# Designs tried in a protein design run: peptides against a protein of PDB entry 3OIQ. Part 104

Target 1, 212 residues: chain A of PDB entry 3OIQ
Amino acid sequence: KNRIFVSSSKDFEGYPSKAIVPVQFVALLTSIHLTETKCLLGFSNFERRGDQSQEDQYLIKLKFKDRGSERLARITISLLCQYFDIELPDLDSDSGASPTVILRDIHLERLCFSSCKALYVSKHGNYTLFLEDIKPLDLVSVISTISTKSTNSSKHSSSELISECDLNNSLVDIFNNLIEMNRDEKNRFKFVKLIHYDIELKKFVQDQQKVL

## One batch from the design tools (peptide; made by RFdiffusion4, then SolubleMPNN)

Design b1_p21_6_s3 (from b1_p21_6, 9 letters changed)
Fold by OpenDDE base, seed 5:
Structure b1_p21_6_s3 (fold): chain B 212 residues (1-212), chain A 21 residues (1-21)
Amino acid sequence: as target 1 above (212 residues)
Amino acid sequence: SPHKNLNVEELEEILKEAEEK
């Protein structure tokens, strides 16, 4: 079954009311919601959607129905947080309660680029996205990929139906959206407030701002 | 509109129907 690359979460409005569709997208991690009964990851490309919150445009559910799936979800969260240097609140193990993690607005402190594979599952026009796979992307690698767009047309890996162009276009769109948010005085997002804001990111943003 | 996520039971039914095909 061919996996569909999704550039916008609006694409799901045109999807079948009863279907299972394997999808892939790239977005920023915006939220983590881990409770005793569910695990959700929020992602966004910050596509402008009127006055709606730009966070959590892709709400991805992790399977959380048995001890095995719960453990996998918790490990997934831990590994993502470790990769992105996200401080998890001290999971006070002493309370005997399953540790609850609720993080929001992650993009205000860290740019957590992620390539996600998910199952779109719909019934009666409602849908849920189930996580199949997640690959965290290194910011330096993302910056380098965007900066070198003109040179790498030659690696036809014929087996990944997702064109390198689709990924690169989505990464550019995300950065363009972040630049627009950074320019908006009313928007809470500012590049200079990122914990990992360095000279490389500063230079890249300045260079991208000249193209917009 | 808040995309109403399917409840767990509805999802398990759909997943089961999809594994049988």
Scores: peptide ipSAE 0.022, ipTM 0.620, DockQ to the pose 0.122
Fold by OpenDDE base, seed 2:
Structure b1_p21_6_s3 (fold): chain B 212 residues (1-212), chain A 21 residues (1-21)
Amino acid sequence: as target 1 above (212 residues)
Amino acid sequence: SPHKNLNVEELEEILKEAEEK
């Protein structure tokens, strides 16, 4: 089955009421919800949606029905948080009590760009997105990709026909949306409040702001 | 609203129906 690149979570409003569709998107990690019974990841590209919260536009479920799937979910969360320098309580605590992790508004402190593969699964017009794969993206690499317009044709295997154009466009759109949020005095998002705000990010934002 | 997440049981049924095809 061909995987569909999704540029907007609004696309799912037009999807079939009973289907399984493999999808891919790029977005910022906004929330983590790990409990004893469920694991959810929230993502957003911060598309303007009127007065609605721009957070969690993509709510992705991890399978959490057995010990094996629970373990995989916990490992996934641990690895993502390690990659993004997100402090978690020790998930491996010998105490037998599975720690609860509830993080929100992650984008206010860290830009956690992620390429996600998911299954869109619908029944009776309701849908759920299930995580199939996640690749964290390095911010320096994202900035470089946008700045150079580099179609870095990394000759990685021909099986994922995701247009480098779609990925790059989505990354640009995310940054443009963040710039707009940064300009809005009512918006809590500010680049200068990011823990990893450096001279490179500052320069990039300043240069992008001149084009908008 | 299409935004209503399916419960686990509804999903397992859908997945099973999709694997049988």
Scores: peptide ipSAE 0.023, ipTM 0.627, DockQ to the pose 0.155
Fold by OpenDDE base, seed 4:
Structure b1_p21_6_s3 (fold): chain B 212 residues (1-212), chain A 21 residues (1-21)
Amino acid sequence: as target 1 above (212 residues)
Amino acid sequence: SPHKNLNVEELEEILKEAEEK
């Protein structure tokens, strides 16, 4: 089955009421919810949805039904947090209680770009997204990718079912949404409040703001 | 509409039905 690239989580409203559809999207990690019984990752493109929260537009479940899947979920969270320099509460607490991790609004401190592969699974119009694969994206690489394609409209690389264009368009859209959020005085998101805010990101944002 | 997330059991049933086709 061909994997569908999803640009908006609204696309799922048009999906079949009983289906399994492999999907892929790129978004910012916004939340982590790891408990004794579940593991959820929240992602957002910060697409404007009227008065609806822009948080957790993509709520992705990790399989968490047995000791093996739980271990895999915990390792996945650990590796993801290590990659993005997200401080987890000490998972090694000598108290034999499985550590609970609840992080929200991650995007306010860190831009955690992630390419996600998931299964859309629906029954009776309800759906769940199950994580199949996650690739964290380096922010420098994201900035470089957006900056270089603004000049190279001509490379039709025909080789992957998900066009490199779809990924890049989504990355651009995310940054544009973040720029709008940054301009909004009521929005908590500000680039200058990011822990990793540097001269490169500053310059990139300033250059993108001139085009918008 | 608040898309009600399926539980794991409902998923496993759906996955099983989809693998049998």
Scores: peptide ipSAE 0.023, ipTM 0.626, DockQ to the pose 0.136
Fold by OpenDDE base, seed 3:
Structure b1_p21_6_s3 (fold): chain B 212 residues (1-212), chain A 21 residues (1-21)
Amino acid sequence: as target 1 above (212 residues)
Amino acid sequence: SPHKNLNVEELEEILKEAEEK
């Protein structure tokens, strides 16, 4: 089945009331919710939706029904947190209680760009997104990709069915939305409050702000 | 709101039907 690239979580409003659709999107990781009974990842592209919260626009479920799926969910969270330098509470505490992780507003401290593959599953007009695959994206690589859009397609055959155009457009849209949030005095998001705010990110934001 | 979360059980049943196709 062809995987559909999703640029907005509003696209799901037009999806069938009873379907299974493989989808892909790029967004920022905004939340992690791991409990004894569920695992959820929140993502956002920060598309303006009136007065609604811009957080968790893509709520992705990890399968969490048996010991095998629970283990995979915990490993997935651990690997994502290791990649993004997100501090987890010690998952290895000798107390046989399943570790609970509740992180919110991750985007206020770290820009965790992620390419997600998911299954859209709907019944009776309600839907859920199930994680199939996740690829964390390096911020330096994201900045470089946006900045170099003006010169030659070096044919690195990424056999990934993601249109380079769709990915790049979504990355630009996310940065534009973050720039607008940064300009809004009422918005909690500020680039200068990111733990990884450096000279490269500063320069990139300043250059993008001149085009907007 | 399209966000009536299907019960986890109903979603698991739909996923099972999806993996079998």
Scores: peptide ipSAE 0.023, ipTM 0.633, DockQ to the pose 0.111

Design b1_p21_6_s4 (from b1_p21_6, 11 letters changed)
Fold by OpenDDE base, seed 3:
Structure b1_p21_6_s4 (fold): chain B 212 residues (1-212), chain A 21 residues (1-21)
Amino acid sequence: as target 1 above (212 residues)
Amino acid sequence: SLPKNENEKELEEILKEAEKA
């Protein structure tokens, strides 16, 4: 079956009540929930949904049913956190106790852009998203991609199932939503509070703010 | 509280069946 690109987590409201659908989306990592019994990742594009929390719009489950799946989940979390410079407790601690990791509001400190492949699995109108693959995206690369949206298709045959248009549109939408949140005095999100806030990000935000 | 999808176990069973197919 072809993988469906998802621009909004509202798209799932129209999905079949009993289905398995391969999906793909781009969003910011907002939460990590690793316990002895489960592993969940929260993502958001910060689409406005009335008074509902904009956090964890995409709740992605990692398999956590046996030692093999638990190990894969822990490795996945470790590699993501290493890539985004997120400090974790040692997950391999010899203490025999599986470390618990509960991180929330990650987007308030770091913009962790991620391209996710997942399985939408539904029954009786309820659904779960299961992680199949995750690609962390570099912020400098995201900024450059949005800024160069007018110049030639460089023939990098990325065998990526996402159209370059769908990816770029989702990245622009996320930044536009973040700019709106930054302008809102009641919103906790501020670009200047990001740990990695630099001159390049500042300039990019200022240039995008002139178009909005 | 993350929404307890009451059917989370049942969705995991469907996934296990789909991985065997």
Scores: peptide ipSAE 0.023, ipTM 0.624, DockQ to the pose 0.046
Fold by OpenDDE base, seed 2:
Structure b1_p21_6_s4 (fold): chain B 212 residues (1-212), chain A 21 residues (1-21)
Amino acid sequence: as target 1 above (212 residues)
Amino acid sequence: SLPKNENEKELEEILKEAEKA
């Protein structure tokens, strides 16, 4: 089945009440919820939804039913946190107690851009998104991609025809939403509070702010 | 909205069936 690129989590409101649909999106990691019984990742593009929380617009479930799936979930969380320089308790502790990790508002400290592949699974109008694959994106690479507007078809032959345009548009939309949040005095998000806030990000934000 | 805990189990069964097909 062809994978559908999703630009908004509102798209799921129009999806069939009973379906299995492979989807892909790009968003910021906002939360991690790892317990003894479940693993959830929250993502957001920070699309304005009135007075609703902008975190966890995409709530992605990892399989967590057996020792194999639990191990895969823990490895996935560990690798993501290592990539984004997120401090975790040691998940490999020989103490037979599975560590609990609950992180929220990750985007307030770090911009964790992620390309996610998931299965939309619905029954009776309810749906769950199950993680199939996740690729963390480097912020410098994201900034470079947006800045160059380069339709340079570097055919990185990922066999899935995601329009390079859809990816770029989603990245631009995320930054535009973050700029609007940064301008809002009531919003907790501020670029200057990011741990990785540097001269490059500062310049990029200043240049994007002139277009909005 | 996340389906309530009962709906999650049912959706996970559907996924498990879909991976076997």
Scores: peptide ipSAE 0.023, ipTM 0.615, DockQ to the pose 0.063
Fold by OpenDDE base, seed 1:
Structure b1_p21_6_s4 (fold): chain B 212 residues (1-212), chain A 21 residues (1-21)
Amino acid sequence: as target 1 above (212 residues)
Amino acid sequence: SLPKNENEKELEEILKEAEKA
């Protein structure tokens, strides 16, 4: 089945009430919820949805039903956090209590761009998104991708189901939303409060602000 | 509000069936 690129989590409102649909999106990691019984990842593109919280617009479930799936979930979280320099408590602590990790508002300290593949699974009008794959994106690469107008259609093999246009549009939309949040005095998000705020990101934000 | 996944177990069963196909 063809994987559908999703630009908004509102797209799921139009999805079938009983279906299995492979989807893909790009968003910022906003939350991690790892307990003894579940693992959830929250993502957002910060699309304005009236007065609703812009956090966790994509709530992605990792399988967490047996020791094998639990181990895979823990490894996935560890690798993701290692990539984004997110400090976690030792998940391997021999102290027989599975460590609980609850991180929220990750985007306030770190821009954790992620390309996610998931299964949309619905029944009776309710749906769950199950993680199939996650690729963390480097911020420098994201900035370069947005800055380089895709004039060079280098034929990267058509096997990546995201059109270069869909990826670029989603990344631009996220940055535009972050710029709007940064301009809003009521919004907690500020680029200057990011731990990794550097001269490159500063320049990029300043240049994008001139286009908006 | 995220749709309250009251049926998460049932959705997991459907996923389990889909992985066998």
Scores: peptide ipSAE 0.023, ipTM 0.624, DockQ to the pose 0.064
Fold by OpenDDE base, seed 5:
Structure b1_p21_6_s4 (fold): chain B 212 residues (1-212), chain A 21 residues (1-21)
Amino acid sequence: as target 1 above (212 residues)
Amino acid sequence: SLPKNENEKELEEILKEAEKA
């Protein structure tokens, strides 16, 4: 089945009311919701949607039906948190209850760029996105990819032509949205409040701000 | 509030069927 690249979570408003569609997007990780009964990851590209919260525009469900799927979900979260240097609250294991992790507003402290593959599954106009795969993206690599006008369209094989253009355009759009949020005094997002705010990111943001 | 997809169980069943196919 051909995977569809999704640039906006609004694209799903035009999707069939009863379908299974493989999709891919790039976005920032905004939330982690792990309980005893469910695992959800929130992502956003921070596309302006009126006065609604720009968080969790892509709510991705991990399978959480049995001990095997639960374990896989927990491992996935642990690996993502390790990759992004996200401190999970010390899940005091003293209560034999499965540890609950609720992290929100992750983007306020860390830019966690992620390439997600998911299944769009709809019935009667309602849909759920199920995680198939997640690849964390290194921020330095993202900055490099945007800064280098990729003149090298290496024609990678025709079957999952996520055009290098679609990925790059989405990454640029995310940064542009973050720059707008940073300029808004009412917005909680500020680049200088990121834990990993360095000279490289500072320079990149300053250079992008001149183009906007 | 996380969007309560009222049909979450049905969507999970559809996914389970689609993975068997």
Scores: peptide ipSAE 0.022, ipTM 0.625, DockQ to the pose 0.045

Design b1_p21_7_s1 (from b1_p21_7, 6 letters changed)
Fold by OpenDDE base, seed 5:
Structure b1_p21_7_s1 (fold): chain B 212 residues (1-212), chain A 21 residues (1-21)
Amino acid sequence: as target 1 above (212 residues)
Amino acid sequence: MTSVSEETDDLVPEFKGIKIP
């Protein structure tokens, strides 16, 4: 099935009121909401939306109805948090209540770049994005990919026309949006407040700021 | 606002986990 690359969550305003469409996007992880009854992951590209919160532009549901699917959701969250070095409250608490995890504003401390595959599912004009797959992206790899205009057209003839260009453009757009947020005195986001703010990220941001 | 609607839940299967590379 042809997967559609999505550059903006506004694209969904033009989507059919009754459909199932496989989509892919790249964004920063902004929130985790795990309860006994639901699992939601928030993502954002920080596209300007007027006075609306730039967080959770993509709310992705992990649907579970049984203990098996719930366990898979919990494992997925644990793996993401391990990859991004996000401290979770002990999920292994021997209290027979499934621990609730509510994390917000993750992007204020860590840049958690993620490539998401989801199903856009709509009914009566309402829609939900259901997670199919998530790939965490390494920040050094993201920086290298943006810095190297890699004209390496490796003609991987996969029938998914997700151009390497669409991914790279979205990564550039995210960084540009973060640079604008960093320049805004009213915005809570600052690169220097990131836990992983190093000399490499500092240099990359300084070089990218000269192009904007 | 991204709407999470419960009306769509019956149209998709349960989460099957991620493909760890």
Scores: peptide ipSAE 0.422, ipTM 0.888, DockQ to the pose 0.749
Fold by OpenDDE base, seed 2:
Structure b1_p21_7_s1 (fold): chain B 212 residues (1-212), chain A 21 residues (1-21)
Amino acid sequence: as target 1 above (212 residues)
Amino acid sequence: MTSVSEETDDLVPEFKGIKIP
């Protein structure tokens, strides 16, 4: 079955009420909810949804039911947190209990760009997205990819069926949404509050702000 | 509404991990 690229989490409102569809999207990691019984990852592209929270627009489940699948979920969370330099709370679990991780508002401190492969699974008009794969994206690589698209296709042979256009349009849309949030005095998001805010990101944001 | 429904869990296998590059 061909994987569908998803540019908006609103696309799922038009999806079949009973289906299994492989999907792919790019978004920012906004939340981590790891408990003894479940793992949920929140992602957002910060599309305006009226007065609704712009967080967790894509809620992705890592399904585990045994110690083996739970261990794989925990390893995945640890690898993502290591890649993005996210501090996990040291749960002093002196007592054999699986540590609980609850992080929210990750995008207020770090821009964690992620390419996600998931299964859309629907029943009775409700749906869940199940994680199949996740690729963290480097922010410097994201900035360079957006900046270079005014001239020259360099053929990097990665056999991923994402239209290079769909990925880049989604990355541009995310940055445009973040620029609008940064301009809004009511919005908590500010680029200058990011822990990794550097001269390169500052210049890129200033140049994009002149086009909007 | 993004309802994580428990009813959808039986339709998919357990998480198999990510592809480490």
Scores: peptide ipSAE 0.421, ipTM 0.887, DockQ to the pose 0.727
Fold by OpenDDE base, seed 1:
Structure b1_p21_7_s1 (fold): chain B 212 residues (1-212), chain A 21 residues (1-21)
Amino acid sequence: as target 1 above (212 residues)
Amino acid sequence: MTSVSEETDDLVPEFKGIKIP
């Protein structure tokens, strides 16, 4: 089955009430919820949804039922947090107690851009997104990709069927939404409060603000 | 609304890890 690129988590409102659909999206990591019984990753594009919270628009489950799948979930969280420079408690502690990790509002301190592959699974109109794969994206690479607007339809390699256009459009939309949040005095998000706020990000935001 | 439903858990296998290079 072809993987569907998803630009909005609202697209799932039109999806079948009983299906398994491979999907892909790009979003910011907003939360991590790891317990003994579940692992959830929250992602958002910060699309405006009226008075609804803009956090956790994509709730992604890592399903585990055994110690082997739980270990793979823990390793995945450790590797993701290592890439984004997020401090975690030691998840590999031989002490038999699986540490609980609850992180929220990650986007207030770090822009953790992620390309996610998931299974949309629905039954009786309820759905869950199950993680298949995640690729963390470097912020410098994201900024360069948006700045170098794809004027070259270079037919590079038929093996990852993401339209370069779909990825770029989603990254632009996320930054535009963050710029709107930064302009809102009531919004907690501010670019100057990011731990990694540098001259490059500052210049990029200032240049994007002139187009909006 | 994203509903993390337990009713969907039996429709998919356990997590198999990710391809981080």
Scores: peptide ipSAE 0.420, ipTM 0.888, DockQ to the pose 0.777
Fold by OpenDDE base, seed 4:
Structure b1_p21_7_s1 (fold): chain B 212 residues (1-212), chain A 21 residues (1-21)
Amino acid sequence: as target 1 above (212 residues)
Amino acid sequence: MTSVSEETDDLVPEFKGIKIP
């Protein structure tokens, strides 16, 4: 079955009330909710949804019911946090209580771009997104990808057409949304408050701001 | 609304981990 690229979490409102659909999206990590019984990852592209919170637009579940799948979820969270330099309480503490991790507003300190593969699973009109795979994206690589594709519309190679265009368009849309949030005095998001705010990101944001 | 429904849990296998490149 072909995987569907999703540019908006609103697309799920048109999805079947009973289905299993493999999907892929790119978004920023906004929250981590790890408990003894569940793991949820919040993601957002910060698309405007009226007065609704722009956080957790994609709520992704890591399903575990056994210690083996729980361990895989915990390892996945540790690896993701290690990649993004997110400080976690030691998940490996030999104290037989599995530590609860609740992080919110991650995007206020770090731009954690992630390419997610998930299963959209619906029953009775309710849906859950189950994580199949996650690839963290390096911010320098994201910036370079956006900057280089403004000039090269040429090479169709047909066989894994989640179009590199869809990924790039979504990355551009995320940055445009972040620029709008940064301009809004009421919005808590500011690029200069990011821990990793450097000269490269500053320059990229300044160049994108001239096009908007 | 993104609804995490427990009713969907039985429709999918357990988490298998990620593909670490």
Scores: peptide ipSAE 0.421, ipTM 0.887, DockQ to the pose 0.744

Design b1_p21_7_s2 (from b1_p21_7 with S1M Q3S D4V D14E)
Fold by OpenDDE base, seed 3:
Structure b1_p21_7_s2 (fold): chain B 212 residues (1-212), chain A 21 residues (1-21)
Amino acid sequence: as target 1 above (212 residues)
Amino acid sequence: MTSVSDETDDLVPEFKGISIP
């Protein structure tokens, strides 16, 4: 079955009540929930949804049912946090107690862009998204990709049938949503409060703000 | 309503991993 690119987590409201559908999306990491019994990642594109919270629009479950899957989930969290410079408590505790990690509102301090491959699995009208693969995206590369959409198809041949258009449109939509949140005095999100806020990000945001 | 259903866990293939650029 072909993988479906998802631009909105509202798309899942129209999905079958009993199915397995390979999906892909790009979003910001908003939460990490690692306990003794489960591992969840929250993501959002910050699409406006009335009065509902804009965090955790994509709640992604990692398989966490045996020592092998638990270890793989922990390694995935460690590598993801290492890539985004997210400080974690030591996960290698020799103390036999599995460390608990609960991080929320990650987007208030860091823009953690991620390309996610997941399985939509539904039964009895409820669904769960299971992580298949995750690719963290570098912010400089994201800014460059959005900025270069004026002229040049640079041929890099690697066999992922993702429309470069769908990825780039979703990245633009996320930035536009963040700009709107930054303009709202009631919203906690502010670009100037990001730990990695630099001259490049400042200039990019200022240039995007003139188009909106 | 994002109900995480535990009843679907056995239907899920193995996780493929993380792709660091």
Scores: peptide ipSAE 0.105, ipTM 0.789, DockQ to the pose 0.574
Fold by OpenDDE base, seed 4:
Structure b1_p21_7_s2 (fold): chain B 212 residues (1-212), chain A 21 residues (1-21)
Amino acid sequence: as target 1 above (212 residues)
Amino acid sequence: MTSVSDETDDLVPEFKGISIP
């Protein structure tokens, strides 16, 4: 079964009420919810959805039903947080309680670009996105990829590769949405408040702002 | 549609991993 690239989480509204569909998307990590009973990752591309919160547009579930899946979920969270320099509350507290991690609005401090492979699983008109694979993306690599995008819209309908164009389009759309949020005085998101705000990101944002 | 349902948990293949660049 071919994996479908998803540019909007609204696409799932048109998906079958009983299916298993392999999907892929790119988005910013917005939330982490790790408890004793569940592990959820929130992602967003910050597409405009009226007055609804633009965070957690993709709510991804990790399996958390047995010691093996719980361990894998905890390791996944640890590795993601390590990669993005996200401070976790000490998971090593000598109190034999499983550490609870609830992080929200991660995008206000860090741009955590992630390429996610997931399974859309639907039953009885509800769906869940289950994580299959996650690749954190380096921000410098994201910026370079957007900056080097040749305007060659070659319509190559070859039916087996998630086109490099789809990924690059979604990355551009995310940055455009962030630029709009940054321009909105009511929006909490500001590039200058990012912990990793550097000269490269500043220059890139300034150059993108001239095209919008 | 809600993006999280417990009714689907048993239908899911194992997580393949995290790909660190």
Scores: peptide ipSAE 0.112, ipTM 0.796, DockQ to the pose 0.590
Fold by OpenDDE base, seed 2:
Structure b1_p21_7_s2 (fold): chain B 212 residues (1-212), chain A 21 residues (1-21)
Amino acid sequence: as target 1 above (212 residues)
Amino acid sequence: MTSVSDETDDLVPEFKGISIP
């Protein structure tokens, strides 16, 4: 089956009640929930959903059923947090106790753009998104991709049916949503509070604010 | 539909990994 690019987590409301569908999306990492029995990653595009929380719009489960899957989930979290400079407690503690990690509101300190491949799995009117693959994205590379109005569709022959346009549109939509949150005095999100807020990000945000 | 269900856990293929640039 071809992988489907998902621009909105609302699309899953129209999905079959009994299916396995390979999907891909781009979003910001918002939460990490690692316990003794579960591993969850929260992601968001910050789409307006009325009075609902804009956090954890994509709740992704890692397989966590045996020592092998648990080890792979812990390694995945460690590598993701190392890439984004997120401080974690030592997951390899000699104490034999599985460490608990609960991080929330990650987007308030760091813009952790991630391209996620997942499996939509539904049964009896419930669904779960299972992580298949994750690629962290560099913020400078995201800014450059949006700033270069790609008039040149260079046919990079990746056999993935995902349009470069779908990725770019989703990245633009995320930044537009963050700009709206930054303008709202009631919203906790502010670009100037990001740990990695620099002159390049400042200039990019100022230039995007003139188009909105 | 709820976004997390324990009833779907048995239908999950193996995780492929993380792609760090």
Scores: peptide ipSAE 0.109, ipTM 0.792, DockQ to the pose 0.593
Fold by OpenDDE base, seed 1:
Structure b1_p21_7_s2 (fold): chain B 212 residues (1-212), chain A 21 residues (1-21)
Amino acid sequence: as target 1 above (212 residues)
Amino acid sequence: MTSVSDETDDLVPEFKGISIP
């Protein structure tokens, strides 16, 4: 079955009430919720949704049913946090309690771009997104990709049917949404409050602001 | 509304992994 690229989490409102659909999206990591019984990742494109929260637009569940899946979920969280320089609370291994991690508003301090492969699974009109694969994206690579607007359709015939255009358009839309949030005095998001706010990101934001 | 329902968990194949660059 072909994987569907998803540009908006609103697309799921039109999806079948009983289906399994492989999907892919690109979004910013906004939250991590690891408990004894579940593992959830929140992602957002920060699309305007009226009075709804712009956070956790893509709530992704990791399988957490047995010791193997629990271990894989914990390793996945650790590797993501290591890649994005996210400080995890010291998992003091001396308390025989399973480590609990609750992080919110990650996008206020770090732009954690991620390409996610997931399964849309629906039953009786309710749906859950299950993580199949995650690729963290380097911010310098994201900025370079947007700046070098693909005039070179090099026909690399690799059977990953996700057009380079769909990824690039979604990355542009995320940055445009962040620029709008940065301009809003009521919005908590500000580029200058990012821990990794450097000269390159500053220049890119200033150049992108002139196109909007 | 995303309902995180436990009823869907049996329909889900195994997680394939994380691709760190």
Scores: peptide ipSAE 0.113, ipTM 0.795, DockQ to the pose 0.580

